# Peptides against a protein of PDB entry 4N78: the designs that were tried, part 244

Target 1, 186 residues: chain A of PDB entry 4N78
Amino acid sequence: HFQVICRLLGYQGIAVVMEELLKVVKSLLQGTILQYVKTLMEVMPKICRLPRHEYGSPGILEFFHHQLKDIVEYAELKTVCFQNLREVGNAILFCLLIEQSLSLEEVCDLLHAAPFQNILPRVHVKEGERLDAKMKRLESKYAPLHLVPLIERLGTPQQIAIAREGDLLTKERLCCGLSMFEVILT
Target 2, 155 residues: chain B of PDB entry 4N78
Amino acid sequence: MAELQMLLEEEIPGGRRALFDSYTNLERVADYCENNYIQSADKQRALEETKAYTTQSLASVAYLINTLANNVLQMLDIQASQLRRMESSINHISQTVDIHKEKVARREIGILTTNKNTSRTHKIIAPANLERPVRYIRKPIDYTILDDIGHGVKW

## One batch from the design tools (peptide; made by RFdiffusion4, then SolubleMPNN)

Design b2_p24_7_s3 (from b2_p24_7, 9 letters changed)
Fold by OpenDDE base, seed 1:
Structure b2_p24_7_s3 (fold): chain B 186 residues (1-186), chain C 155 residues (1-155), chain A 24 residues (1-24)
Amino acid sequence: as target 1 above (186 residues)
Amino acid sequence: as target 2 above (155 residues)
Amino acid sequence: SETVEEILEQYRKQFTGEMFKVPP
């Protein structure tokens, strides 16, 4: 599903969706969540004394539950805050999944484009074969597929310009060095 | 352009008119040959004359048809060439627009990106044993696991 | 696959990111 979404939206659509999601997340964080955090800070006991070790683990837990009772009750009463946090989480996950899906699509595009752009994998050298000779043979095999040089030889000036731009657009993908998710986390 | 216009406005219509006139003329020639045969005491001579006129008339018609056909073919070739040029122009414009749109889109999404911290991919020392490329069976990621998380829009 | 990673690495090396930057 995400792959289909990425294909349908393209870079522009994804950008718009991501921007809107970021706005929503920001709004939630600065609004309801911030208010909730402020309220929780006000309700937090000023002096949380460590219970005496003598009460054992269950007693200590009960003591902390009692001291935090107002916080727990407040959290239970305001299910809206948890819903908002869930929405934020969902938005983040959505962004992550979109980016992952986009990256996969870009990788596929790059793999398909590689033979046409003089990007060749290293060939496994069998015993006794020179790597250089094998690579040269591979290069020679794919040389006729190099699109830009081919168009430069056979095409009009306008076609050459378009081919160069197209080549650049093909090579320059987000997955090669950029991350959207890291921006969301900052 | 001038050649195409000449073909459309002068040569082809002219050829059609000539062919029509030839048809009318053939009828007159036929009538003449018939009357000549009936009135002539020498039937053999009259028949030979008829044969000559018929051959000449058919040759003339064939010439007119051939000329007209060639003009039509030439017209079609010129039009086909014009269409190809137009197609090329449209394609160029379309590609230019698409590239521009893509550039704009990339700038927009670029605002939302930062440089990947290239974690030094530890050289995964490929284990020496080239295990047979396990056919990466793309297990379809079952996204149904997420169906229970949130008020999923039951679409 | 190792081949895919090698191809991607070559693209990464060539990546400038200029297409994603807003011209000043």
Scores: peptide ipSAE 0.412, ipTM 0.762, DockQ to the pose 0.683
Fold by OpenDDE base, seed 3:
Structure b2_p24_7_s3 (fold): chain B 186 residues (1-186), chain C 155 residues (1-155), chain A 24 residues (1-24)
Amino acid sequence: as target 1 above (186 residues)
Amino acid sequence: as target 2 above (155 residues)
Amino acid sequence: SETVEEILEQYRKQFTGEMFKVPP
């Protein structure tokens, strides 16, 4: 499961894997695939007019099949080019799934951290209760859980520094505003 | 540090030796008291003297044991305190290293990221047909199912 | 859930991304 992979690798491991995948994808695209595309462009019929709608779907398919017969029969295209394209597709899909899994994990972490970082959801106020009073009660309930203020009051300077950095690391997650997949697509 | 060293090298070994010497002395005192009682014409006086010596010897041994025990306890307390300080130091270093590693990792992965254009274009496509807002009766999602996940914070 | 989204939105608002940027 991709979630397990994300947990095991962490940010560093994921970064390394993603970088290597990008290198592989780039190599495939710039190498074999590009060569095949160039070759295909050379053998492509210069004038392929859209057949008239009157031929129907089967006739149109046959027309294109006839026009592309030489390309379809190119054995190397099926064996090498399509395999490479599949590899590229799998790599992209892998990256997407890793990012999704990582995002879920990060969201879970943020949800668990929220009470400790003074991030409280808006309480659904039942009719007749003052929103302000409920929020105040909620704040009061979770106030003792605020980790950074607690450590600032009771901890050593070193502990305070670590707590602040830890707090920042907890808050700063990729899912909050960053996307890896968009980089892969570019 | 000086106190711990004194306890380990001088006070505790010294106390153990003193206790051992006291034990040997107790045997001598016992022999003396027995012989004195047998040889004395005044048995009552000899008995009182024996009681006095026995009490004194027992008191001295008790004192030595108590002193030694206190010194051992003090030694253990000092050692425990030292271990706690070492643990605290190691933990601090470990945390610092972990934070640093995490920062490095984040920088590395950050190179592979771009800002999400949250163009939430809420195209409020006004549905042409004013279909009656189905009152989304927000059934309170019972999050109790998630209570067993993590630290059990009821949301 | 709406609660989750609200929490996430608060985190999004606080997000700077500085930790993921390579210092110049």
Scores: peptide ipSAE 0.405, ipTM 0.762, DockQ to the pose 0.667
Fold by OpenDDE base, seed 4:
Structure b2_p24_7_s3 (fold): chain B 186 residues (1-186), chain C 155 residues (1-155), chain A 24 residues (1-24)
Amino acid sequence: as target 1 above (186 residues)
Amino acid sequence: as target 2 above (155 residues)
Amino acid sequence: SETVEEILEQYRKQFTGEMFKVPP
């Protein structure tokens, strides 16, 4: 489903969606969540010392439960704050999934374009064959498929310009060096 | 353009009119030949004349049809060429627009991106000694021992 | 696939990101 969404929206659509999601996340974080955090900080016991190890794990748990009892029982935390946090989480997950799907599509596009852009995989050299010879053979095999040089030789100036731009657009993909998710996390 | 206009406005309509006129003329010739054959004392001569007129008329019609057909074909070829040129132009414009749109879109999404920190994948040197997973026999931790310590200190 | 990674690496090396930058 996310793959289909990425295909339909393209870069522009994805950008718009991401921007809106970021706005929503920012609004939630700066609004309701911040208010709850502030309130929680006020209610937090000033001195939460680690209970003595002598109380054992259950005792420590009970201690913390007791210290946080007022917070846990705070009804508004369960209803509004957790819902907002869930929304933020969903938004983040959505962004992640979109980016992953987009990356997959971009990778596929790059793989398909590679033979036309003089990007060749390294040939597995069998024992006894010279790597250089195989690579040259491979290059020779795909040389006729190089689109930009072909158009530069046979095409009109306008076609050449378009081909170059198209080549650049094909090569310049987000997955090659950019991340959106990191921006979302900051 | 001038040639196409001449074909559309003059040559093809003219050819159609000529063909129509030839049809009318053929009917007249046929009537003449029939009457001439009936009235002529020399039927053999009349027949030969009829053959000659028929051959001439057929040749004329064939010529007119051929000329008209060639003109129509020429017209179609010119139109096809014009359409191809138009298509090429439209495609060029379309591609230019698409490239522009894509560039705009990329700028927009670019604002939302940062450089991937190529964290040097430190080759997690798999520690050579894969310590054999010591079968941690999960001894059931008997938590009953903790029952005695939990005497609730009455605050 | 190793071949895929090699291809991608070549693209990564050629990547400039200029198209994603706002022109000054």
Scores: peptide ipSAE 0.412, ipTM 0.764, DockQ to the pose 0.642
Fold by OpenDDE base, seed 2:
Structure b2_p24_7_s3 (fold): chain B 186 residues (1-186), chain C 155 residues (1-155), chain A 24 residues (1-24)
Amino acid sequence: as target 1 above (186 residues)
Amino acid sequence: as target 2 above (155 residues)
Amino acid sequence: SETVEEILEQYRKQFTGEMFKVPP
């Protein structure tokens, strides 16, 4: 599903969605969540001493429950704050999945374009074959498929310019060195 | 452009008119030949004359048709060439616009990106001297020592 | 077999594109 979304939206659509999600996340974090966190910090007991080990695990739990009783009983925390946190989490997850899907799509595009752009796959050389000879054979095999050189020979100056620009756009992808998700985390 | 205009406005209409006139004239020639054959005492001569007129007329019509056809074909070729040029121009513009849109889109998404930290996995060269893991012989913790300290308060 | 084009070319040489003469 995310792959389809990436294909439909394209770079521009993805950018718009990501920007809006970032705005939403910022709004949630700086608004409601921040207010709840501040309130929670105010009501938190100043001194939470570790209960004596003698009370056992149930006793320790009860102790902490008692200390945090006011927080636990705060109904708005469960309904509003946790919901907002879920929304933030979902937004982050969405961004991650979109980026991953986009990266996969870009890689596929690069792979498909490779024969036309003089990008040769790494050939596994079997034992005894000269790597150089095999590479030369591959180069010769794919040479007629090189689009830009072909157009440079047969095309008009305008066509050549367009072909070069198109080639550049095809080669340059986000997956080659850029990450959106890292920006979201910062 | 001038050639196409001449074809459309002068040559093709002129050729069509000529063919129409030829049709009318053919009828006159036919009538003449018929009357001449009936009235002539020398039927052989009249027949030869009819053959001559027929040949001339047919040749003339064939020529007119061929000329007109060639002019029409030429017109169509010129128009086809013009259409191809227009198509090429439109395609060029379209491609230019698409490239521009793509560049804009990439800029927009680009501002939302940062360089991937290629964590150069520094090959932590494991120091060669793997100190032999000293076999930690787990001495069995004799828990019996704890028996004396636990004064279990008998409830 | 004379191609139609050759026949037409022969007629082109004979006929200068003028309308055939109508008998008086």
Scores: peptide ipSAE 0.037, ipTM 0.593, DockQ to the pose 0.005

Design b2_p24_7_s4 (from b2_p24_7, 9 letters changed)
Fold by OpenDDE base, seed 1:
Structure b2_p24_7_s4 (fold): chain B 186 residues (1-186), chain C 155 residues (1-155), chain A 24 residues (1-24)
Amino acid sequence: as target 1 above (186 residues)
Amino acid sequence: as target 2 above (155 residues)
Amino acid sequence: SSVVEEILEQYRARFTGEMFQVPP
């Protein structure tokens, strides 16, 4: 599903969605969650000492329950806060999944483009074969596929310009060195 | 453009008119030949003259048709070439617009990105162009703790 | 795949991010 979404939206659509999600998250954090935290801080006991161990586990639990009674009894705030936190969590997860899906798509694009952009994998050398000879053979095999040089030789100036720009757009992908998710966590 | 205009405005219409005139003339020739044959005491001579006129008339019509056909074909070839050029131009414009849109989109998404710390597995080939803006290297946050969350790319 | 990693590394090495930056 996320792959399809990424394909349909492209960079522009993804950017818009991410921006909106960030706004929503920011709004939730600065609004309801902040208010909840402030309220919780106000109702928190000033001094919460550890009860004597002699009370046993049930007694200690009851003691803390009593100390936190005002917090626990604030059920409405708790419910709203949990819902908002869930929404924030879902938004973050959504962003992560989008980025992952986008990265996969970009990687696939790069892999498909590689032979056309003079990006070749290292050849596995069998015993007795010279690495240099194999690499030269590979280069010679794929040399006719180099798109930009081909267009530079055969194309019009306008076509050459478009080809160069297209080549750059193909090479410059987010997965090569950028992350959106890191910004979200910040 | 000038050649196409000449074909459309002068050569083809002129050829059509000539063909029409030739048709009218053929009727006159036919009438003449018929009358000449009926009135002539020498029927063999009249027949030979009729054959000569018929051959000449047919040859002239054939020539006019051929000329007109060639002009029409030439016109169509020029038009086809013009359409191809227009198509190419439109495609170039479309591609330029798409590239521009993509650049804008990339700038927009770029605002939402930070530098990714990629583990260097292999010797980095030095970038070919020294004039490339120095990539701002931010200290990457380790997200390995999130590897189990979602459908990660198994590299 | 080792091949995929090698290809990606080459792209990473050439990556500038220029297209994702707002021109001053």
Scores: peptide ipSAE 0.421, ipTM 0.757, DockQ to the pose 0.801
Fold by OpenDDE base, seed 3:
Structure b2_p24_7_s4 (fold): chain B 186 residues (1-186), chain C 155 residues (1-155), chain A 24 residues (1-24)
Amino acid sequence: as target 1 above (186 residues)
Amino acid sequence: as target 2 above (155 residues)
Amino acid sequence: SSVVEEILEQYRARFTGEMFQVPP
């Protein structure tokens, strides 16, 4: 589903969606969540010492429940705050999944473009064969596919310009060095 | 442009008129030949004259048809060339617009991106135990892995 | 695959980010 969304929206659509999600997240964080956090901080026990290990897991849990009783009883926390946190979480996950899906699409595009852009993988040389000779053969085999040089030889100046720009656009992908998710986490 | 205009407005219509006139003239020639044969005392001469007129008339019609056909073909070639030029121009404009849109889109999404901290792959400290170099079975680069790209195959 | 990684590495090495106007 996310792959389809990425394909349909493209960079522009993804940017718009991400921007809107960021706005929503920011609004939730700076608004309702912040207010609840402040309120919770006010009602938090000033001194919450770690209970002695002797109480065991159930006793420790009960201890924390007792100390946080006022927080747990805060009905609005469960309904409004947790819903907002869920929305933030969903937005973050959505962004992550979009970025991952986009990266996959970009990788696929790059892989398809590679032979046309003189990007060739290193050929595994069998024992006894010169790597250089095999690479030269490979280069020779794919040389006719090099799009920009081909168009530079046969195309009009306008076509050459378009080809160069297209080549650059093909090479410059987000997955090569950029992350959107890191911005979202900031 | 001038040549196409001449073909469309003058040469082809003129050729069609000439061909039509030739048809009318052929009918007159046929009537003349028939009458000449009937009235002539020398039937052999009249027949030879009829053959000559028929040959001449057929040659004339053939010439007119050939000329007209060539003009039509030339017209079509010019029009085809013009269409190709228009197509090329439209394609160029379309590509330019698409590239521009893509550039704009990339700028927009770029605002939402940061450089990946290429965490230098921590030198995998080679564990002290030099595991025997797993014989890199040089499998030929199987590009078939790329065959499924674009066909919606879930990776 | 190792091939994919190698190809991607070549693209990464050539990546400038200029088209995205992200400061280096």
Scores: peptide ipSAE 0.416, ipTM 0.757, DockQ to the pose 0.513
Fold by OpenDDE base, seed 4:
Structure b2_p24_7_s4 (fold): chain B 186 residues (1-186), chain C 155 residues (1-155), chain A 24 residues (1-24)
Amino acid sequence: as target 1 above (186 residues)
Amino acid sequence: as target 2 above (155 residues)
Amino acid sequence: SSVVEEILEQYRARFTGEMFQVPP
């Protein structure tokens, strides 16, 4: 589903969606969530020292439960905070899934474009064959498919310009070195 | 442009008119030949004349049809060439626009991106001192000691 | 696939990100 969405939206659509999601997330974080956090900080015990190990695990748990009782009770009362957090989480997940799907699509495009852009995989050389010779053969085999050089030879200046730009657009993909998700996390 | 216009406005319509006139003329020739044959005392001569007229008329019609057909074909070729040029131009414009749109889109999405930190694979220098895995003899922690403590908390 | 990774690595190596940057 996300793959289809990515295909339909393209870079522009994805950008718009991501921007809107970021706005929503920011709004939620700076608004309701921040208010809750501030309130929780106010009710937090001023001094929560680690209980002495002598109380054992149950005692320590009870101690923390007691210390956080007001917080837990307060948090339980406010379903809105959890809903907002869920919304933020969903937005983040959505962004992640979009980016992943986009990356897959881009990878697929790059793989399809590779033979036309003089990007060839290294051939597994059987024992005894020179890698260089095989690579040269492979390059020679695919040389006629190199689009830009072909158009540069046969095309008009306008066609050449378009081909170069198209080639660049094909090569320059987000998956090659950029991440959107990291921006969402900061 | 001038050639196409001439074909469309003069040559093809003219050829069609000529062909129509030729048809009318053929009818007249046929009537003449029929009447001539009936009225002529020398039917053999009349027949030969009819053959001659028929041959001439057919030749003329064939010529007119051929000329018209060639003109139409020429017209179509010119039009096809024009359409191809137009298509090429439109495609060029379309591609240019699409490239531009894509560039804009990429700039927009680019604002939302950061460079992937190539995690410097810090060579986790495996500390050479592979501390011999101290065979933690997992002494089975006998959790049975905890069985007695759990029963007391009546929730 | 090792082939895919190799192809991607070549693209990565050539990636500039210029298309995603606002020209100054």
Scores: peptide ipSAE 0.431, ipTM 0.769, DockQ to the pose 0.664
Fold by OpenDDE base, seed 2:
Structure b2_p24_7_s4 (fold): chain B 186 residues (1-186), chain C 155 residues (1-155), chain A 24 residues (1-24)
Amino acid sequence: as target 1 above (186 residues)
Amino acid sequence: as target 2 above (155 residues)
Amino acid sequence: SSVVEEILEQYRARFTGEMFQVPP
């Protein structure tokens, strides 16, 4: 589903969606969540000492439950704050999934474009064969597929310009060195 | 453009008119030949003359048809070439616009991106010191030493 | 696959990011 969304939206659509999600997240964090956090900080017990280890894990848990009882019972926390946190979480996850899906698509495009852009994988050299000779053979095999040089030889100046720009657009992908998700996390 | 216009406005219409006139003339020639054959005392001569006129007339018509056909074909070729040029121009414009749109879109999304910290593949420098697997000689932990300290709570 | 990684590495090495930068 995310792959389809990425394909349909393209870079522009994804950018718009991401911007809106960022706005929503910021709004939630700076607004409602912040207010709740401030309120919670005010009602937090000033002195929460570690209970004696003698009470065991259940006793310690009960102690903390008792100390935080007022907070836990705060109805607005359960309903509004948790919902907002869920929304933030969902937004973050959505961004992550979109980026991952986009990256997969871009990788696929790059893999398909590679033979046409003189990007060839290193051939596994069997024992006894010279790597250089194999690579040269491979290069020679795919040389006719190099799109830009081909168009430069056969195309009009306008076609050459378009081909060069297209080649650049093909090579320059987000997955090669950029991350959107990292921006969201900051 | 001038050639196409000449073909459309002058050559092809002119050829059509000429062809029509030639057909009309053929009919007249046929009538003449028929009458001449009937009236002529020398039927063989009249027949030969008829054959000559018929051949000439047919050749003329054939020539006119061929000329007209060639002009029409030329017209179509010119038009096809013009259409191809227009298509090419439109395609170039379209591609340019698409590239521009893509560049704009990329700039927009770029604002939302940061450089991936290429985790320097820290060459896990395999510490050259293959720490010799310290043969953990499982010395049997003689737990008997602990026998003296632990007052075993007899459950 | 190792092949995919190698191809991607070549693209990464050539990546400038210029297309994603707003001209000053």
Scores: peptide ipSAE 0.428, ipTM 0.764, DockQ to the pose 0.706

